# Peptides against a protein of PDB entry 7RZF, part 237

Target 1, 358 residues: chain A of PDB entry 7RZF
Amino acid sequence: PFQEEHLKQLYKIVPIKDIRNLYVTFPIPDLQKYYKSNPGHYLGHLIGHEGPGSLLSELKSKGWVNTLVGGQKEGARGFMFFIINVDLTEEGLLHVEDIILHMFQYIQKLRAEGPQEWVFQECKDLNAVAFRFKDKERPRGYTSKIAGILHYYPLEEVLTAEYLLEEFRPDLIEMVLDKLRPENVRVAIVSKSFEGKTDRTEEWYGTQYKQEAIPDEVIKKWQNADLNGKFKLPTKNEFIPTNFEILPLEKEATPYPALIKDTAMSKLWFKQDDKFFLPKACLNFEFFSPFAYVDPLHCNMAYLYLELLKDSLNEYAYAAELAGLSYDLQNTIYGMYLSVKGYNDKQPILLKKIIEKM
Target 2, 358 residues: chain A of PDB entry 7RZF as posed
Amino acid sequence: PFQEEHLKQLYKIVPIKDIRNLYVTFPIPDLQKYYKSNPGHYLGHLIGHEGPGSLLSELKSKGWVNTLVGGQKEGARGFMFFIINVDLTEEGLLHVEDIILHMFQYIQKLRAEGPQEWVFQELKDLNAVAFRFKDKERPRGYTSKIAGILHYYPLEEVLTAEYLLEEFRPDLIEMVLDKLRPENVRVAIVSKSFEGKTDRTEEWYGTQYKQEAIPDEVIKKWQNADLNGKFKLPTKNEFIPTNFEILPLEKEATPYPALIKDTAMSKLWFKQDDKFFLPKANLNFEFFSPFAYVDPLHSNMAYLYLELLKDSLNEYAYAAELAGLSYDLQNTIYGMYLSVKGYNDKQPILLKKIIEKM

## One batch from the design tools (peptide; made by RFdiffusion4, then SolubleMPNN)

Design b2_p23_3_s3 (from b2_p23_3, 15 letters changed)
Fold by OpenDDE base, seed 2:
Structure b2_p23_3_s3 (fold): chain B 358 residues (1-358), chain A 23 residues (1-23)
Amino acid sequence: as target 1 above (358 residues)
Amino acid sequence: RELERELHEWSLGNLDLGVKTPI
């Protein structure tokens, strides 16, 4: 366990690679015994969310952060950490205090809204889908993993414990949120900009770093984090599949795509899955425009159009990805290519949203 | 993203960072 002397510390670390990262770390109790409710997963899902009103969306809008990861991590024996990690822009490196303020504003929003059973249910459903349709692991890796997990879970639950949520425990969510406070923070900033400004060397790897106490004024600023009106809880994920029915193979099923629609404006080919028997589909669309590649101006306009379209779809992309749906949009010499892949149940919803933005 | 989903990439990334963050 970190003693009080190990809290409220700032580490400035020189990387070997040209990277800019911020790690905001909180010591938390060992949550392993609470695997049925997994309060750290609940908080990681929300803090790590990428949809509208998320922490990442606001930090991106400021030009300070490229990516964000949030969640629990195993620590030393009997301890865990909750970590918020961001990839910093050059500008973000100058605004680390304000980035961390926004993190505490988002955490304060989570406290104000309280634990949401519907969010837990989404996490439960997503994990159940992931468990049900997980790829077969390599036997050696799987056996080693199971052998490790046997130390933590009853034999009967070893196969399911990492995936299947069973209990909504708002008390445990609040308990973990109570540990996500400025007085418990450890901050690490990783940047080459600290080269020649360090005074310590790590014993094992020779990593150069500087350790500083975070000023009490800065801690107090973070403790007084107000509610930022830009932060909102995610909306319900409409892309979570609920129908996993595999349709029987048609008697006329062809081993190759068959032309099922032929019109002046469209051709449609279809092939039923005859091999995998999964509730998944691949929708591929090729759009033809005589103007898409007629000259460099039109080519650049078509490129810009797709970039703008992708940006306008970012609000749905993350929720779709969580639900095992993906889309791809590419320029072609003939026009545009669209692909929608994943669980078939909610593909029409994603496709409709894409077409409505086009 | 959620850290648990990225733990494999993060463990590899930490190895590749050559920085044992004094976390």
Scores: peptide ipSAE 0.168, ipTM 0.704, DockQ to the pose 0.077
Fold by OpenDDE base, seed 1:
Structure b2_p23_3_s3 (fold): chain B 358 residues (1-358), chain A 23 residues (1-23)
Amino acid sequence: as target 1 above (358 residues)
Amino acid sequence: RELERELHEWSLGNLDLGVKTPI
């Protein structure tokens, strides 16, 4: 376990690659024994959320952060870490203290709202879906993974322990939240801008870094993080599938897509799945426009349109992705391509949202 | 995103950094 001397430290690290990253790390207790409630997953789900009122949404709106990842990570024996990692913009690199303040404001929001059973239930449902429809892993890799997991879980639970949430434990969520404090923080900033400003070299990889104590005034600023009214809990994920019924294979099912609709404005092909028998579908739409590629101006306008459309869908894209739905939008020489893939049950909801933004 | 889901990419990113972050 880190002693006090290892806490409230700032590391300025020189990368080999031209990247800008911030790692905000908190030592936490070993949560392995709490696998049935997985409080670290609950917090990772919320802190790592990308929807409206999320930490990422606010930091992205300021132009400081591109991406955010949050959650638990295994440490050495007897402790774990909770990590919030962000990809920094050039401007974000100048606002690291304020970025971390926003992290603590979001954490303070989670404390103020308290543990939400409905959020736990969504995590439970998502994990149950992921478990039930887990793709066949390579037997060797899977066996090796299971052999490792057998050290931590009863044999009867080993197949399910990583996925099945069973117990809502608000006390454990609060316990982990209590570790996510400024006095318990380790900060690493990764940027080439620290080149020639380092005084230490890491022994194993030769990584150049500088270690500094975080000033007490900065720690105090983070300790006094107020409730930022921009932060909100996510809304209920409407894309979580609940119907997993597989329709019977029709006797006349074709091995190739059959034309089932032919009109002046649309053709529709359909193929029933005859191989996988999963409650999944692929919806592919090709839109034809004579204007999409008529000249460079129209081509660029069509490109900008899709980029703006994708940006307008980002909020739904994340919730859909969590629920095992994805969409893709691409420019084509003939117009546009839209694909919606994943669980069949909620695809119409995602498709409707996409079309409403078009 | 949740770190547990991104751990592979994160581990690759750390490997790609050549930086075992002294975290």
Scores: peptide ipSAE 0.184, ipTM 0.708, DockQ to the pose 0.078
Fold by OpenDDE base, seed 5:
Formats: structure tokens, sequence, C-alpha cells
Structure b2_p23_3_s3 (fold): chain B 358 residues (1-358), chain A 23 residues (1-23)
């Protein structure tokens, strides 16, 4: 476990690839025994959220960050890490202190709101869906995985322990959240801009780095992180499926898509699943417009339209993805293509939101 | 995104910051 001398450290690391990353790492207790409540997953879900009022949404709005990942990571025996990782823009590399301030403002928002049972319930429901409909793993890989996790879980629970949440433990959420403090931070910045500015070499990979203490003034700024009014808890995920009914195979089910609607303005083909028997569907829409590719101007306008549409849908895309729904929008030489895939139950909701933005 | 979901993708590509976090 880290001693006090290993905390409040900044590492400047030279990558092999031209990448810009920030890692904000907190030592936390070993949470393995709390797998039934999984407080690290709860916090990872919120800190890693991509919806309106999320940490990522604000950092993107500043032009500092492209992507964000947050959550627990296994360490050595007896401790874990909580990590917030971001992909930095060139501008974001200049604003690392401010980015980390925003992280602590979001963490402070989580403290102010306290643990939310409804968020835990969503995590529980999402994990239950993922468990129920997980793809068949290769037997050899699956057996080896199970053998590895038998060290952590009772035999009776080994198949379910990684997925099934059982207990809402606000006390454990608060305990982990109390470790996410500036005095407990380790920061790593990965950038080629540190080339020739390092004084150490890592023994295993030859990675060049510099280690510096974070100034007490900077730690104090992060300790005094206020409530940023732009940060909000996510809204309830409306895309979480609740109906998993599989309709019986029709006697006249065709092995290929059948034309079920033919009108002057639309054709509809349908094929029932006869193989997988999952509560999933694929909706594919091809839109034809004589104007889409008539000239370079219309082509560029159609491209810009879809880029703007995708951007306007980002707020729903993440929540849909968490719930096992996805969409795709593409320009075609004839117009546009829309695809909606995943659990069938909430597909109409996602489709409606897409249409409302069109 | 949540780290546990991404670590499955990252384990192939992210250089374990070979800085062994001094345990």
Amino acid sequence: as target 1 above (358 residues)
Amino acid sequence: RELERELHEWSLGNLDLGVKTPI
C-alpha cells in the first residue's frame, strides 16, 4: 500500500505513440468482499457517465477532453485503485490542473447528493440484463475464468457474483467516496511533449518519466473545490429493457425477409428470428432523396446534417448503449441509412428520440 | 464510460503504465 510519501505525486510520462492521456488515481481499500453491493461500480458508473451534466460533458464543452473512463481497478493484494482517465486535447494538456479541479467538483457533487438507491437499482438491472443475455463464452476461456474467480467468490455464487448486485450499501459508497480526495491523489500525464524533459527510466519497459511532488497550493485548490452548478446526476435511463418476451415462431416464418408492406412511399421487409431466440431486433431504414447527391453542395449539406444530428443525439446514445441499444446513421448515395439494434422493448423510445431530432 | 468495461478493451492496447505503482 502507498505510504504518504507516494501520495500527491505527479508523473510526466513519454509515450511511444503520439497520445495525450491523464490518469488520476486514488488508492482505495480492497472492495472484493463487498461484491454484492459493489460501491466502486456505483461510483464508476456516475463518474464515467457521459450524459448531460456529467464530468465528461463539461470537460468536452471546454475542449479539454475527448473521452473519459472512471472506475475501480484491482491492485495488489489488500488494496485497489479508483482511476479517472481522460484522453486530452492539445488544449487540455495545458489545463490539467483545471481538469482535475472539475473532477473534484464532480466528486463534491456526489458527496452533496449522497448515495442514490435508484442509481444502484439501475446498475443492478443493467447487470442482470447483461448476465441473462451474455453471449456464450468459449468453454476453455470460461472455465479458466471461473477457476480464477473461485479465489474471490463462494462456489455457489461464482457464476453470478460479477453481475448480480444484491445490496444497496450507502455507507460503503460514502467510504469509497471519502478516499477520492486531493491528499490521496496520484497523477500521471502521458504526452510526447515531455520528451527530453524526463530524468528517470522505468526498469521494465524503458519508459521515460519525471516524478514531481504536486505543490501544496494546487492540492489546496482541489480541496476547496466548490459545487459547480453545471454538474448534475444523470436522469433515469429510459432504455433499460423490462419486457423480455420472445414471440412464438410463426408457422409461415420465411428463411429470408418477406415483404409485409408495399406502398408508393415505403416498402417494409420482415424476418422473424428462427435461430437465436433473443428479445433483440434490428431495425434498418433506408431513406431515399433525389437531392442527397445531386451536386457537391447537397452532398456536403447532407453530411453536415448527419454530423449535427449525431451530435444532438449524444445525450441519449450513451444511456441507450448502457441498456444494450445502439443506433447508426450513415450517408448513402441515395440519401441516408438509419439502424437501431439491441433489445426490442425500448427500441421504439430510441427511434422516437432520433425522429424528434430529425 | 466505466473503467471495468473499458479494461477489457484496454488490456490489449494500454501500456500498463509500467510504473509499478509502488505497493
Scores: peptide ipSAE 0.201, ipTM 0.710, DockQ to the pose 0.073; fails the geometry check
Fold by OpenDDE base, seed 3:
Structure b2_p23_3_s3 (fold): chain B 358 residues (1-358), chain A 23 residues (1-23)
Amino acid sequence: as target 1 above (358 residues)
Amino acid sequence: RELERELHEWSLGNLDLGVKTPI
C-alpha cells in the first residue's frame, strides 16, 4: 500500500510514441472478495461513461480530451488501483489541473447522488447478456484463465463469477468513492513535451520521467471541487436486449439474400440466419443520390454531413455499443451506406434514432 | 469506456508509477 509520501505525486513521462495521455490513479482496497457486487465495475461504468452529462462529454466539449477510460485495475497482493485515463489534445495538455478538477467534480456528483440500484441492475443485465452470448474462447487460453481464477472463486462459481452480479452493495460503492480523493491521487502525464526536462530513468524500460509533488494549493482546489451542473448521471440504457427469441427457419429460406420488396424507390433483400442461430441481425442500407459524387464540392459536403451525423449520434452510439449494438456510416460513390448490427431486439430503436438525425 | 473492457497494453514497468503508461 502507498504511504502518504507516495501520494499526491505528479509524474511527467516521455513516451516513445507521439502520444499525450493523462493517468489519474487512486490506490483502493482489494475488491476481489466483493466480486458479487463489483463496486469497482459500477464506478468504472459511470466514470467511463460517454453519454450526455458524462465526464468525457464535458472534457470533449472543452476540446481537452479525445477518449476516456475509467475503472479498477489489479495491483500487487492486497491492493488495487482505480484509474481514470484520458487521451489529451494539445490544448488539454495545458489544462491538466482543470481536467483533474472536472474528474473530482464528477466524483463529487456521484457522492451527492449516492449509489443507484437501477445502474447496478443495468450492469448486471449487460454482464448477463455478455455471459450468455460470449464467444467460445480458445481452449488453451480458457483453461489457463480458469486455472488462474480458481484461486479467487469457488469451483461452483468459477465460470460465472466474472460476469454475474448478484448483490447491490451501496456501502461498498461509497467505500470505493471515499478512496477517490485528491489526498490519495497519483498523476502521470505522458507527453513528448517533457523531452529534455526529465531527471530520472525507469529501470525496466529506460523510460525518462520527472517526479514532482503536487502543490498543496492544487490539492486544495481539487478537494473543494464544487458540483458542476453539467454533470449528470446517465439515462437508462434503452438498448439493453430483453427478448432473445430465435424465429424458426422458414421453409422457403434461401442460402442467399432474396428480394422480398421491389419498388421504384427501394429494394429489400432478406436472408434468414441458417448458421449461427443467434438473436442478432445485420441491417444494411445503401442510399443512392445522384448528387453525392457529382463533383469534389458535393463529395466533401457528403463527407462532412456524415462526420456531423456521427458526431450527433455519438451519445446514443455508446449506450448501444454497451448493449451489443453497433452502427456504421460510410460515404460511397453512389451516396451513403448505413449498417446496424447486433442483438435484434433493440435495433429498431437505434435505427429510428439514426434516421431522426438524418 | 470502462477500463476492464480496454486491452490497454500496460508495460510492466509502469506499475511502480501506479500508472499504465503506454510505452
Scores: peptide ipSAE 0.191, ipTM 0.696, DockQ to the pose 0.077; fails the geometry check

Design b2_p23_3_s4 (from b2_p23_3, 14 letters changed)
Fold by OpenDDE base, seed 4:
Structure b2_p23_3_s4 (fold): chain B 358 residues (1-358), chain A 23 residues (1-23)
Amino acid sequence: as target 1 above (358 residues)
Amino acid sequence: RWLEEELHELAEGKLDLGVKVPL
């Protein structure tokens, strides 16, 4: 267990690579025995969310952060860590205190809303999908992984324990949230800007660093983190697949796309999956417009239109991605290309949202 | 040991946060 002297510490670390990272770390109890409820995954899902009203969305809007990851990491025996990691911009490196303030404002929002069973159910459903369609790992890597997991899980649960959520435990979610406090924080900033400004070298790997106590005034600022009205829980993910039925292969199924509709305004090519037998589809649309590339003005308008369309769809991008759906929008010399890929069940919902924004 | 390993992982940008980021 960390002693008080190991808490409220700031580490300035010189990287080998040209990277700018912030790590905000909290010591938490060993949650391994609670793998069936996995409260750290619930919190990681919300803190690491990329949708509207997320922590990342606010930090991106300020130009301070590129990416954000939140979750639990295994520690030494009897404790774990909850870590929030962000990739910092050059500007974000100057605003680390304010970035961490926003983290505590988001955590305070999670406390105010309390544990949500529907969010747990979404995590459960997403993990069940991921487990069901997990690609076969390489035998050597798989065997080594299973051997490690056998130390933590019953033999009968070893294959599923990393994916199956079974128990909604709001008490454990609250218990972990109670550890995500400024008084328990360890901060690491990784940047080449600390080169020649460090006073310590790590003995084993030669990592150059400086350790500083976080000022009590800064800790108090974070402790007094208000409810920032920009932070909201995510909306329900409507893209999570529930139907995984695979239609039987048609007797007339061709190994190549067949023309199944031919009209003056549309051609439709179809190929049934004869190889993978997954509840996935790939929908590709090519739109032809005689105006798309008629002159430089129309080219620029067509480009701007797609950039605005992509921006207007950004609210759905992350939720679709989590659900194993993706879309792509591209300008072509003939007009526009749209692709929708992933689980077929909710593709019509995503496609409808794209069309409604067009 | 953990701090030293953490510092190295941080410096390498290899800190596996164990978060199954759905890649």
Scores: peptide ipSAE 0.020, ipTM 0.634, DockQ to the pose 0.485
Fold by OpenDDE base, seed 2:
Structure b2_p23_3_s4 (fold): chain B 358 residues (1-358), chain A 23 residues (1-23)
Amino acid sequence: as target 1 above (358 residues)
Amino acid sequence: RWLEEELHELAEGKLDLGVKVPL
C-alpha cells in the first residue's frame, strides 16, 4: 500500500503517443471480497456518467475534456485504485487544477445525496442484460479469462460474478467515497508538452517524467470543494429493457418486408425476425417534405433543424446507449431519416421522446 | 516496479481501467 509520502503527488509524464490524459488516482482497500455489491462499480457508473448534470457534461461544456472514465482498477496485492481518467483538450491541459476541483465537487455531491438503491438496481439490471446477451467469447480468450478469475471467485460463481450484482451495501459505497479525498490523491498528467521539462527517467522503459508534491494550498482548495449546483444525480434510465419475450414466428410471415399499412400519408413495412430470435428490433422512418431540398435556404434550414433536434435529444442518448438502444437522424434529399435500434421493449419510449422533440 | 509499470502504461496509453463501464 502507498505510504503518506506517495500521496498528494503530481506526475508529469511524456507519452510516446500524442495523447493528453489526466489520471486522478485514489488508493482504496481491496474490494474483491465485495464483488456481490461492487461499490467501485456503483461509483464508476456515477462518476463516469455522461448524462445531464454529470461530471463529463460540465467538463465538456467548458471545452476541457473530451471523454471521461471512472472506476476501480486492480493494484498490487491487498489494495486497489479508484481512477478518474479524462482525455484532455489543449485548453483542458491548462485547467487541470480546476478539472480536479470539479471532480471533488461531484464526489461531494455523491456524499451529500448518499447511496441510492435505485442506482444500484439500475447497475444490477444493466449488468444482467449485458450478461444475458453477451456475444460468445473466443474460447482461448475466455479460458484465459476464467483461469484468471478463478483466483478471486468461488468456482460456482466464476461465470456470473463479474456481472451479477446481488447486495446493496451503502456502507461500502460510503467507505469508498471516504477514500476519494484530496489527501489520498495521486495525479498523473500525460502530455508531450512536458518533453524537455522532465528530471527523471523510469528505469525499465525509459519513460521521462517529473514528480512534484501538490502544493498544500491546492490540496486545501480541493478539500474545500463546495457543492456545485450544476452537478446532479442522473435521472432513472427509462430505457432499461425488462421484457425479453420473443414472439413466435407468424404463420403468414414473409421472407421479405410486407406492406401492413398503406395510406395517403404513410406506408408501413414489417419483417419479423426469422434468423436471430433476439428481443431486438430496427425501426426505420423516412419523412418526406417537398420543402427539404427545394433551394439552398431550405436545405440549410432542414440541416439546422436536424442539428437542433439532435442537440435536444442528447439528454437521452447516453441513457439509451447504456440500455442497448441507439438512434440515428440524417437529412435526406427528400426530408429526414430516423432509425431506432436495439432491445424492442423500450423502443416506443425512445421513439416518443424523439417525436416530442420534433 | 508498480510505479514504473504504472508510468509506462500511462505513457503508452495502455492503462486499461478494467471496468470499462461501457460508457
Scores: peptide ipSAE 0.014, ipTM 0.585, DockQ to the pose 0.498
Fold by OpenDDE base, seed 1:
Structure b2_p23_3_s4 (fold): chain B 358 residues (1-358), chain A 23 residues (1-23)
Amino acid sequence: as target 1 above (358 residues)
Amino acid sequence: RWLEEELHELAEGKLDLGVKVPL
């Protein structure tokens, strides 16, 4: 257990690589016994969310952060950590205190809204999908992982315990959320800008760092984090697949794509999967325009159009990715290419969203 | 994203933070 002397600490760390990272770490109880409810995963989903009204969306809008991850990590025996990690911009490195304030504002929003059973159900459904369609890991790696898991879970649950959420435990969500407080924080800033400003060397790796107490005024600023009206809970993920039916292989199934539609405006090729037998599809669209590459101006306009289209689709990108859907948009010498890949069930929804923005 | 996924990618050598953060 971290003693009070280990809390409210700031570490300034010199990386070998030219990276800028912020780690906001909270000591939490060992949650291993609560694997059926996994309250840390619930909080990681919300804090690590990338959709509209998320913590990341606000920090990106300010130009301070590129990426954000949130969740639990194993600690030493008998405790865990909850970590919020962000990739910092050069400007974000100057605004670390304000970034952390926004983290506490988002955490305060989660307290105000309370635990949401529908969010738990989405996590449950996502994990069930991930479990059901988990690619066969390399047998050696999988066996070693299972051997490790056997120390924590009953043998009958070992295959499922990492993925199956069974119990909505709002009390445990609140318990973890109560540990995500400024008085319980450990902050690490990783930047080359601390080179020559460190006074300690880490014993194992020779990492140069400086340790400082976070000023009480800064802790108080974070303790008084108000509700920020920009922060919202995510909307329901409409892309989570629910139908996993695999259509039977047709007798006339071709080993190569067959032309099934030929019109003046479109050609359609289709190939049924004869190998993988997954409820997945790959939709590829090639759009042809005589104007796309006629001159440098049209080429730049077509490029700008796709960048704006991608930007307009960012609100769906993360939710689709979580649900095992992806899309790609590329400029071609003939026009544009669109690809939609992943579980077939909700592909029409994603495709419709893309086409509505085009 | 979840930290657990990022940590898994790190453990697989897909990500390299280039530093160990003193946790």
Scores: peptide ipSAE 0.223, ipTM 0.777, DockQ to the pose 0.077
Fold by OpenDDE base, seed 3:
Structure b2_p23_3_s4 (fold): chain B 358 residues (1-358), chain A 23 residues (1-23)
Amino acid sequence: as target 1 above (358 residues)
Amino acid sequence: RWLEEELHELAEGKLDLGVKVPL
């Protein structure tokens, strides 16, 4: 457990690779005993969210951050860390104090809204889907993992404990949020820009770093983080599948796509899954336009149209991805290609959203 | 994104953050 002297520290680290990362870390209690509620996962879901009104959305809008992850990490025995990690732009490297201020503003928003049972239910449902349809792990890695987690879970729960949420515990969410404070922060900035500016070397890897105390003025600025009106809780994820029924193989099912609709304006091909027996589908649409490739101007306009369409769909992309749905949009020499893939249950919702933006 | 997913990808060697941050 870190004492007060180990808190409010800034590490400037020289990477081997040309990377720019910020790690904002908070010592938290060991949450392992609370695996049924997993309050760290709940907070990681919200802090790491990529939708409108998220921390990442705002930091991207500033041009400071490319990617963001949030969640718990195991520490030594008896404590964990909550970590917010971001990939920094060159500009973001100059705005680290402001980035961290935005993190505390988002955390303050989470405190103000309080724990949401519907968000917990979404995490539960997502984890249940992930568990049900997880790929077969490598036996050696899986056995080693199971042997490790046997120390933490009842034998009967070991296979499920990492995935199955059972208990909404708002008290534990608030307890973890209470640890996500400026007075409990450890900051690491990773950048080659610190080369030749370090005074320490890490013993195990020879990593060059500098350690500094975060100024009390900066800590106070973060402590006084207001409610930024740009931050909002995510909307409900409409793409989470609930129906996993696999339709029986039709007697007339062909091993190849069959033409099931032929009209002057459309052809529809269908192939039933005869191999995988998963509640998944691949929808592929080819749109034909005589104008798409007529000249360089039309080609560039068709490209620009798809880039604008993709941008207009970004609000759904993350929520769809979390729910095991994906889409792809490509220019073709004949027009446009659209693909929608993943769990079949909510594909019509995603497809409708795409078509409404077209 | 969840850090847990990124850590899993790191453990699988799919991601290489290239730095062990002293936590």
Scores: peptide ipSAE 0.118, ipTM 0.729, DockQ to the pose 0.077

